# Ledger of designs, part 58: peptides against a protein of PDB entry 8PQO

Target 1, 252 residues: chain A of PDB entry 8PQO
Amino acid sequence: VLLKEYRVILPVSVDEYQVGQLYSVAEASKNETGGGEGVEVLVNEPYEKDGEKGQYTHKIYHLQSKVPTFVRMLAPEGALNIHEKAWNAYPYCRTVITNEYMKEDFLIKIETWHKPDLGTQENVHKLEPEAWKHVEAVYIDIADRSQVLSKDYKAEEDPAKFKSIKTGRGPLGPNWKQELVNQKDCPYMCAYKLVTVKFKWWGLQNKVENFIHKQERRLFTNFHRQLFCWLDKWVDLTMDDIRRMEEETKRQ

## One batch from the design tools (peptide; made by RFdiffusion4, then SolubleMPNN)

Design b1_p13_6_s1 (from b1_p13_6, 6 letters changed)
Fold by OpenDDE base, seed 5:
Formats: C-alpha cells, sequence, structure tokens
Structure b1_p13_6_s1 (fold): chain B 252 residues (1-252), chain A 13 residues (1-13)
C-alpha cells in the first residue's frame, strides 16, 4: 500500500471550484473519450450516511475496446472491468476504484477535502497518527512547467501565460503563491487529495503502486492547469447551469 | 482515453 496526499493550491474559491471542477471534467472527458464510450452507470442517487450528504455514483468502465487485441484475448474474465464508486459531498469527495478480477488485491481510493487555505493543514483527513506518518505530502504547483511532461504541455493551458479577462487572475509567476497572501481580493483554496493505492501482486506491488501514483499526479497536474486556464469559460456559470449542461449531454 | 476519464471521475465528480 502506498499513500500520498497531493495538495493542489489554486487561485479560486471553494465555491468557484465546485463549478469549475464539474465543467472541466465534462470538457476533458469529451476531449478524450468521445462522451464516455464503454461506461455503464449502475447507480446515480443521493445518499446520506454518518452526517455526510451528497451524490453517490457507481460506474463500470468496460475497457475491452480500449486495450490491444492480444491483451483482450489473454485477459482473465473480469480483468477489463473497472468499478468506480464515488461519493460527492462537496467540499468532501471520495472515490473508490476496484477491479472484478483482482478483488481485494487492487484498490485506488481518492479522498479529497477542499479547504480555503494554502495547503497548510496537516492530516486534514484525520488519519490515525501511525497511518499519517506513512503519508507523503506532495505539493502540485500548477504554474511550474517542470512538473508537466513535454507531451502534455499546451500553451493555452499554461497558467504562467494565462490571464483571466473576467476575474483579472493570472498569469501565475514563480512566486504566485507567496504573492497571493498579499492579494486580499483574490480567493484561494487547496484541494487535499489523499490517494491510497494497493496492488497486491508479489514482485509487482511497488512498481505498479508507484506507477499509478505517477499517473494520478500527472492527471491532477494537467487537470488543474486546465481548470484554471478555462476560468473564463466557467466562472460565470451556476450549479444549475452545470446541471442543465449535464442533462443536455446525456441526451446526446 | 478511458483512463483519463476514469481518473477525472476520481478527481471528485
Amino acid sequence: as target 1 above (252 residues)
Amino acid sequence: SALHELQLQLAGT
């Protein structure tokens, strides 16, 4: 098991982020998967448990058409079906990824708190001290180009070049986080993303767990760069606007 | 990619 807490600081408010995240997920999903081919939604309903209230979703990602033929032919039954269970109780979110074949030997859990701070809180997810000491804190700087793979880099998604016309935020210089403290009119937040990865196959555990973390970090970095650079597209939208957009997309 | 969509869903949607 490998645990890391990714802390993503953004020059947006917690309330703004709720809209921006949903918009950016929808936009990025359209760009990459063509609208969710191979995704089966089993459950999508409100939930309330232990004081947590939000939306619960259970999806299956069927990857048979997304892998090479030889992989599909050799894959055990259920190996290419990924289950995603998500609890969205913003500003708290939890997602659990499992695989039918691997069962308890495979787990990706992502728990996120969105806080109106600069990533200074320790153990925001309230882990036991013994567990918390094994968590590596990783700061993601969306303005740092060195954290972006060359193949992922796009100038139109570079926070160091982007200037929001609607809000006046950006571009983000090398010391933007320090300068943000002195900018009373600019909101900020941190997404604390605790990622738990378990891959219990002898000889491959460490390699695969590190690989998955590398991919998650890459995703978080690119996604939040997009979210910020798309600020002018979503900052004036309401949650009702987002819901309408989602309903329209479902009908297409 | 399917992985990208999956990971984006993991981001809190």
Scores: peptide ipSAE 0.042, ipTM 0.757, DockQ to the pose 0.588
Fold by OpenDDE base, seed 4:
Structure b1_p13_6_s1 (fold): chain B 252 residues (1-252), chain A 13 residues (1-13)
Amino acid sequence: as target 1 above (252 residues)
Amino acid sequence: SALHELQLQLAGT
């Protein structure tokens, strides 16, 4: 099991982020062809449990059509079906990813708290001390180009170059986070994303777990760079606007 | 999560 807490600091408010996140997901999905193929939505309903209230989704990702034929033919039954259970109670979110074949031997859990701070809270997810000591805190700096793969880099998605016309935020210089405290009119938040990866197969555990973390980090980095650079596109949108956009994307 | 869904979609492209 490998645990990392990714802390993504953004010059947006927690409330703004809710809109921005949904917009950016929808926008990014629109930019990709074949989105939604092989995704089966089993459940999408509100939930209320243990003081947590939000939206619950259960999706199955059928990867058969997304892998090479030889992989499909060699894959054990259920190996290409990924179950995603998500509890979205923003500002808290939890996603649990499992696989039919691997069962308890495979788990990806992503738990996110969105807090109006600069990523300074320790153990925001309230893990037991013994567990918390094994969590690596990883700070993602959206302005740091060195954290972006060359193949992923786009100038129009570079926070170090972007200037928001509507908000005046950006560009984000090397010390932008430290400078935020002196900018009274600039909100900030941190997304604390605790990622638990379990791949309990002898000989492959560390490799796969690290690989998955690498992919998650890459995703978080690129996504939040986009989110910030698209600020002017979403900052004035309502949740109703976002929902309409999501519906349009789902039809593709 | 929506983010992971996007990741899976991208991986399939």
Scores: peptide ipSAE 0.047, ipTM 0.763, DockQ to the pose 0.146
Fold by OpenDDE base, seed 1:
Structure b1_p13_6_s1 (fold): chain B 252 residues (1-252), chain A 13 residues (1-13)
Amino acid sequence: as target 1 above (252 residues)
Amino acid sequence: SALHELQLQLAGT
């Protein structure tokens, strides 16, 4: 089991981020060909548990069409079905990813708190001390180009170059986080993303767990760079606007 | 969701 807490600081408010995140997911989905292929939504309903209230979704990602034929032919039953269970109680979210074949031997859990701070809270997910001592805190700086793979880099998605016309935010210089403290008119938040990865196969555990974390970090970095650089596109949108976009995406 | 983002990653491969 490998645990890391990714802390993504953004010059947006917690309330703004709710819209921006949903917009950016929808927009990114539109830009990808074959997005949503093989996705089955089993459950989409409100939930209330232990004082947590939000929306619960259960989706299955069928990967049969996403792998080479020889892999599909050799794959054990259920090996190419990934289950995503998500509890969205913004500003708290939890996602649990499992596989039918691997069962208890495979788990990706992502728990996110969105807080109006600069990533200064320790153990925001309230883990036991014994568990927390094994968590690596990883700060993602969306302005740091060195954290972006060359193949992923786009100038129009570079926070160090982007200037928001609507809000005046950006570009983000090397010391943007420190300068943010002195900018009383600019909101800020941190997404605390606790990622738990378990891949219990002898000889492959560490390699696969580290690989998955590397992919998650890459994803978080690119996504939040997009989210910020798309600020002018979503900052004036309402939740109703987002719902319309989601419905359009479902029809495509 | 994170897996939704993973879906995007898979689509890009």
Scores: peptide ipSAE 0.044, ipTM 0.757, DockQ to the pose 0.140
Fold by OpenDDE base, seed 2:
Structure b1_p13_6_s1 (fold): chain B 252 residues (1-252), chain A 13 residues (1-13)
Amino acid sequence: as target 1 above (252 residues)
Amino acid sequence: SALHELQLQLAGT
């Protein structure tokens, strides 16, 4: 098991982020080929549990069409079906990813708290001390180009170059986080994303667990760079606007 | 997670 807490600091408010995240996911998905292909939504309903209220989704990702033929032919039954159970109670979210074949030997859990701070809280997910000491805190700086793979880099998605016309935020210089403290009119937040990866397979555990974390970090980095650089596109939208957009997308 | 859904979409490209 490999645990890391990714802390993504953004010059947006927690409330703004809710809109921006949904918009950016939708926008990014439009730019990707095969979006939604092989996705089966089993459940999409409100839930209430332990005082937590939100939206619960259960999706199955059928990866058969996304892998080479020889992989599909050799893959054990259920190995290419990924189950995603998600509890979205923003500002808290939890996602649990499992595989039919691996069962208890495979787990990706992503638990996110969105807090109006600069990533300074320790153990925001309230792990036991013994567990928390094994968690690596990883700060993602969306302005740090060195954290971006060259193949992923786009100038139009570079927070160090972007200037929001609507808000005046950006560009984000090397010390933007420190300077943000002195900018009383600029909101900020941190997404604390505790990622638990378990892949119990002899000889491959560490390799796969580290690989998954690398992919998650890459995703978080690129996504939040986009989210910020698309600020002018979503900052004036309301949650009602987003919901309307989602409904329109469902009809397509 | 919406982000993970995006990840799977990206992985399939």
Scores: peptide ipSAE 0.047, ipTM 0.762, DockQ to the pose 0.148

Design b1_p13_6_s2 (from b1_p13_6, 7 letters changed)
Fold by OpenDDE base, seed 3:
Structure b1_p13_6_s2 (fold): chain B 252 residues (1-252), chain A 13 residues (1-13)
Amino acid sequence: as target 1 above (252 residues)
Amino acid sequence: SALNELKYELAGT
């Protein structure tokens, strides 16, 4: 098991982020070629548990069409089906990813708290001390180009170049996080993403777990760079506007 | 929803 807490600081409020995240998700989904093939939504309903209220989703990703024929032919039953269960109770979110074949030998869990701070809280997910001591805190700086793969880099998605016309935020210089403290009119938040990766196959555990973390970090970095650079597209939208956009996207 | 995350991950593969 490998645990890392990714801390993504953004020059937006927790309330703004709720809109921006949903918009950016929808936009990214449109830009992905073939991303909708093989996705089955089993459950999409409100839930209430232990005072937590939100939306629960259960999706299956069927990977049969995304793997080579020989892999599909050799794959055990259920090996190419990935289950995603998500509890979205913003500002808290939890996602659990499992595989039918691997069962308890494979787990990706992503738990996110969105807080109005600069990533300074320790153990925001309230882990036991023995578990918390094994968590690596990883700070993602959306303005740091060195954290972005060259193949992922786009100038129009570079926070160091972007300036919001509607809000005046950006561009984000090398010391933008420190400057936020002095800018009373600029809100800020941190997304604390605790990622738990478990892959119990002998000889491959560390390799696969580290690989998954690398992919998650890449995803979080690129997504939040997009979210910020798309600020002018979503900052004036309401949650009702987002819901309408999601419905329209589902009909496409 | 981490669906955005998984879509990005699956699209990145």
Scores: peptide ipSAE 0.040, ipTM 0.763, DockQ to the pose 0.168; fails the geometry check
Fold by OpenDDE base, seed 1:
Structure b1_p13_6_s2 (fold): chain B 252 residues (1-252), chain A 13 residues (1-13)
Amino acid sequence: as target 1 above (252 residues)
Amino acid sequence: SALNELKYELAGT
């Protein structure tokens, strides 16, 4: 098991981020060919548990059409079906990813708290001390180009170059996080993403767990760079606007 | 949701 807490600081409010996140997901989905192909939504309903209220979703990603034929033919039954269960109670979210074949031997859990701070809270997910001591805190700086792969880099998605016309935020210089403390009119938040990866397969555990973390970090970095650079596209949208966009995307 | 991220990641594959 490998645990890391990714802390993503953004010059947006927690309330703004709710809109921006949903917009950016919808936009990214539109830009990708084959969008919802192989995705089955089993459940999408409100839930209430232990004082937590939100939306529960259960999706299955069928990867049979996304792997080479020889892999599909050799894969055990259920090996190419990934289950994603998500509890969205913003500003808290939990996602659990499992595989039918691997069962308890495979888990990706992503728990996110969105807080109006600069990533200074320790153990925001309230882990037991014994568990928390094994968590690596990883700060993602969306302005740091060195954290972005060359193949992923786009100038129009570079926070170090972007200036929001609507809000006046950006560009983000090397010391942008420190400067936020002095900018009383600029909101900020941190997404605390606790990622738990378990891949219990002899000889491959560490390799696969580290690989998955590398992919998650890459995803978080690119996504939040986009989210910030798309600020002018979503900052004036309401949650109702987002819902309409999601419905339109589902029809395509 | 992390769905957004997996959807983003799966969309990128």
Scores: peptide ipSAE 0.044, ipTM 0.770, DockQ to the pose 0.168; fails the geometry check
Fold by OpenDDE base, seed 2:
Structure b1_p13_6_s2 (fold): chain B 252 residues (1-252), chain A 13 residues (1-13)
Amino acid sequence: as target 1 above (252 residues)
Amino acid sequence: SALNELKYELAGT
């Protein structure tokens, strides 16, 4: 098991982020070739549990079309089906990813708290001390180009170059986070993403767990760079606007 | 939402 807590600081409010996140997801989904292909939505319903209210989703990602034919032919039954269960109770979110074949030997859990701070809270997910000591805190700086793979880099999605016309935020210089403290008019938040990866397979555990974390980090980095650079596109949208956009995206 | 994460991850592979 490998645990890391990714802390993504953004010059947006927690309330703004809710809109921006949904917008950016919708926008990214449009840009993804085959983004809806092989995705089965089993459940999409409101839930209430232990005082938490939100939306529960259960999706199956069928990867058969996304792997080479020889892999598909050799893959055990269920090995190419990924189940994603998500509890979205913003500002708290939890996602659990499992595989039919691996069962208990594979788990990706992503638990996110969105807090109006600069990523300074320790153990926001309230882990046991023994578990928390094994968690690596990883700060993602959306302005740091060195954290972005060259193949992922786009100038139009570079927070160090982007300036929001609507809000005046950006560009984000090397010390932008420190400067936020002095800018009382600029909201800020941190997404605390606790990622738990378990892959129990002899000889491959560490390799796969580290690989998954690397991919998650890459994803979080790119996504939040986009989210910020798309600020002018979503900052004036309401949640109702987002819902309409999501409905339109589902029809494609 | 974590739904965002898997969509992006699967799209990037």
Scores: peptide ipSAE 0.042, ipTM 0.768, DockQ to the pose 0.163; fails the geometry check
Fold by OpenDDE base, seed 4:
Structure b1_p13_6_s2 (fold): chain B 252 residues (1-252), chain A 13 residues (1-13)
Amino acid sequence: as target 1 above (252 residues)
Amino acid sequence: SALNELKYELAGT
């Protein structure tokens, strides 16, 4: 098991982020080739548990069309089906990813708190001390180009170049976080993403767990760079606007 | 939705 807490600081409010996240997910899905293909929604319903209220989703991602034919032919039953269970009680979210074939031998859990701070809270997910001591805290700086793979870099998604016309935010210089502390009129938040990865196959555990973490970090970095650089596209949208966009995307 | 993580990860494969 490998645990890391990714902390993503953004010059947006917690309330703004809710809209921006939904917009950016929808937009990214449109840009993907074969978007929505092989996705089965089993459950999408409100939930209430232990004072937590939100939306529960259970989705299956069928990867059969996304792997080479020889892999599909050799893959055991269920090996290419990924289950995602998500509890969205914003500002808290939890996602659990499993595989039908791997069962308990494979788990990706992503637990996120969105807080109106600069990533200064320790153990925001309230882990036991013995567990918390094994968590690596990883800060993602969306303005730091060195954290972006060359193949992922786009100038239009570079926070160090982007200037929001609607809000006046950006571009984000090397010291943007320190400067943000002094800017009383600019909101900020941190997404604390505790990622738990378990892959129990002997001899491959460390390799696969580290690989998954690298992919998650890459994902979080690129996503939040997009989210910020798309600020002018979503900052004036309401939740109702987002819902309409999601419905339109589902119809395509 | 909270599905940004999986969508992006699958898109990268």
Scores: peptide ipSAE 0.043, ipTM 0.767, DockQ to the pose 0.160; fails the geometry check

Design b1_p13_6_s3 (from b1_p13_6, 6 letters changed)
Fold by OpenDDE base, seed 5:
Structure b1_p13_6_s3 (fold): chain B 252 residues (1-252), chain A 13 residues (1-13)
Amino acid sequence: as target 1 above (252 residues)
Amino acid sequence: SALHELKLQLAGT
């Protein structure tokens, strides 16, 4: 098991982020998948448990058509079905990913708190001390180009070049986080993303767990760069606007 | 890609 807490600081408010996140997910998904081919939604309903209230979703990703033929032919039954269970109680969110074939030997859990701070809280997810000491804190700086793979870099998604016309935020210089503290009119937040990865196959555990973390970090970095650079596209949208956009995307 | 959508969902979004 490998645990890391990714802390993503953004020059947006917690309330703004709720809209921006949903918009950016919808936009990115639309651009890449054309509407979610191979996704089966089993459950989509409100939930309330232990003081947590939000939306619960259970989806299956059928990857049979998304892998090479030889992989599909050799894959055990259920190996290409990924289950995603998500509890969205913004500003708290939890996602659990499992696989039918691997069962308890495979787990990706992502728990996120969105807080109106600069990533200074320790153990925001309230882990036991013994567990918390094994968590690596990883700060993601969306303005740091060195954290972006060359193949992922796009100038139009570079926070160091972007200037929001609607809000006046950006571009983000090398010391933007320190300067933000002195900018009373600019909101900020941190997404604390605790990622738990378990892959219990002898000889491959460490390699696969590290690989998955590398992919998650890459995803978080690119996604939040997009979210910020798309600020002018979503900052004036309401939650009702987002819901309409999601419904339109489902029909494509 | 379908993998990109999956990754975004994995992010708890």
Scores: peptide ipSAE 0.036, ipTM 0.747, DockQ to the pose 0.595
Fold by OpenDDE base, seed 4:
Structure b1_p13_6_s3 (fold): chain B 252 residues (1-252), chain A 13 residues (1-13)
Amino acid sequence: as target 1 above (252 residues)
Amino acid sequence: SALHELKLQLAGT
């Protein structure tokens, strides 16, 4: 099991982020073709449990069409079916990813708290001390180009170049996080993303777990760079506007 | 990965 807490600091408020996140997901989805293929939505309903209220989704990602034929033919039954259970109770979110074949031997859990701070809270997910000591805190700096793969880099999605016309935020220089404290009119938040990866196969555990973390980090980095650079596109949107965009995306 | 891309595409559902 490999645990990392990714802390993504953004010059947006927690409330703004809710809109921005949904917009950016929708926008990113529009930019990709074939996104809905092989996805089965089993459940999409509101939930209330232990004082947590939100939206619960259960999706199955059928990867049979997404892998080469030889992989499909060699894959054990259920190996290409990924279950995603998500509890979205913003500002708290939890996603659990499992696989039918691997069962308890495979787990990806992503738990996110969105807090109005600069990523300074320790153990925001309230892990036991013994567990918390094994968590690596990883700070994602959306302005740091070195954290972005060359193949992922786009100038229009570079926070170090972007200037929000509507908010005046950006560009984000090397010390932007430190400078935020002095900018009274600029809100900030941190997304604390605790990622638990379990791949309990002898000889492959560390390799696969690290690989998955690498992919998650890459995803979080790119996504939040987009989110910030698209600020002027979403900052004035309402939740109703976002919902309309989501519906349009679902039809694709 | 294909999964991550797929997740992003459908995260709004």
Scores: peptide ipSAE 0.035, ipTM 0.741, DockQ to the pose 0.303
Fold by OpenDDE base, seed 1:
Structure b1_p13_6_s3 (fold): chain B 252 residues (1-252), chain A 13 residues (1-13)
Amino acid sequence: as target 1 above (252 residues)
Amino acid sequence: SALHELKLQLAGT
């Protein structure tokens, strides 16, 4: 088991981020070919548990059409079905990813708190001390180009170059986080993303767990760079606007 | 969801 807490600081408010995140997911999905192919929504309903109230979703990603024929032919039953269970109680969210074949031997859990701070809270997910001592805190700086792979880099998605016309935010210089403290009119938040990865397979555990974390970090970095650089596209949107976009995406 | 992001990653591969 490998645990890391990714802390993503953004010059947006917690309330703004709710809209921006949903917009950016929808927009990114539109830009990808074959988006939604092989996705089955089993459950989409409100939930209430232990004082947590939100929306619960259970989706299955069928990967049979996404892998080469020889892989599909050799794959054990259930090996190409990935289950995503998500509890969205913004500003808290939990996602659990499992596989039918691997069962308890495979788990990706992503728990996110969105807080109006600069990533200064320790153990925001309230882990036991014994568990917390094994968590690596990883700060993602969306303005740091060195954290972006060359193949992923786009100038129009570079926070160090972007200037929001609507809000006046950006570009983000090397010391943007420190300068933010002195900018009383600019909101800020941190997404605390605790990622738990379990891949219990002899000889491959560490390699696969580290690989998955590397992919998650890459995803978080690119996504939040997009989210910020798309600020002018979503900052004036309402939740009703977002719902409409989601429905349009489902039709494609 | 995080898997929406994973979906994007899978589509990009």
Scores: peptide ipSAE 0.039, ipTM 0.754, DockQ to the pose 0.143
Fold by OpenDDE base, seed 3:
Structure b1_p13_6_s3 (fold): chain B 252 residues (1-252), chain A 13 residues (1-13)
Amino acid sequence: as target 1 above (252 residues)
Amino acid sequence: SALHELKLQLAGT
């Protein structure tokens, strides 16, 4: 098991982020080809548990069409089906990813708190002390180009170059986070993303767990760079606008 | 959806 807490600081409010996140997910889905292929929605319903209220979704990602024929032919039953269970109770979110074949031997859990701070809270997910001491805190700086792979880099998605016309935010210089403290008109937040990765197959545990974390970090970095650089596209949208956009994306 | 976003990222690479 490998645990890391990714802390993503953004020059937006927690309330703004709710709109921006949903917009950016929908927009990214439109920009990518084949993203919706093989996705089955089993459950999409409201839930209430232990005072937490939100939307629960259960999706299956069928990967049969996404792998080479020889892999598909040799894959055990259920090995190419990925289950995603998600509890969206913004500002808290939880996603659990499992595989039918691997069962308890495979788990990706992503728990996110969105807080109006600069990533300074310790153990925001309230882990036991023994568990918390094994969590690596990883700060993602969306303005740091060195954290972005060359193949992922786009100038139009570079926070160090972007200037929001509607809000006046950006570009983000090397010390932008420190400067936020003195900018009373610029809100800020941190997404605390606790990622738990478990892959119990002997000889591959560390390799696969580290690989998955690397991919998650890459995803979080690129996504939040996009979210910020798309600020002018979503900052004036309502939740109703977002819902309509999500419906359109689902039809693709 | 984290997995959906990840899938899109992987598809774009």
Scores: peptide ipSAE 0.036, ipTM 0.744, DockQ to the pose 0.146

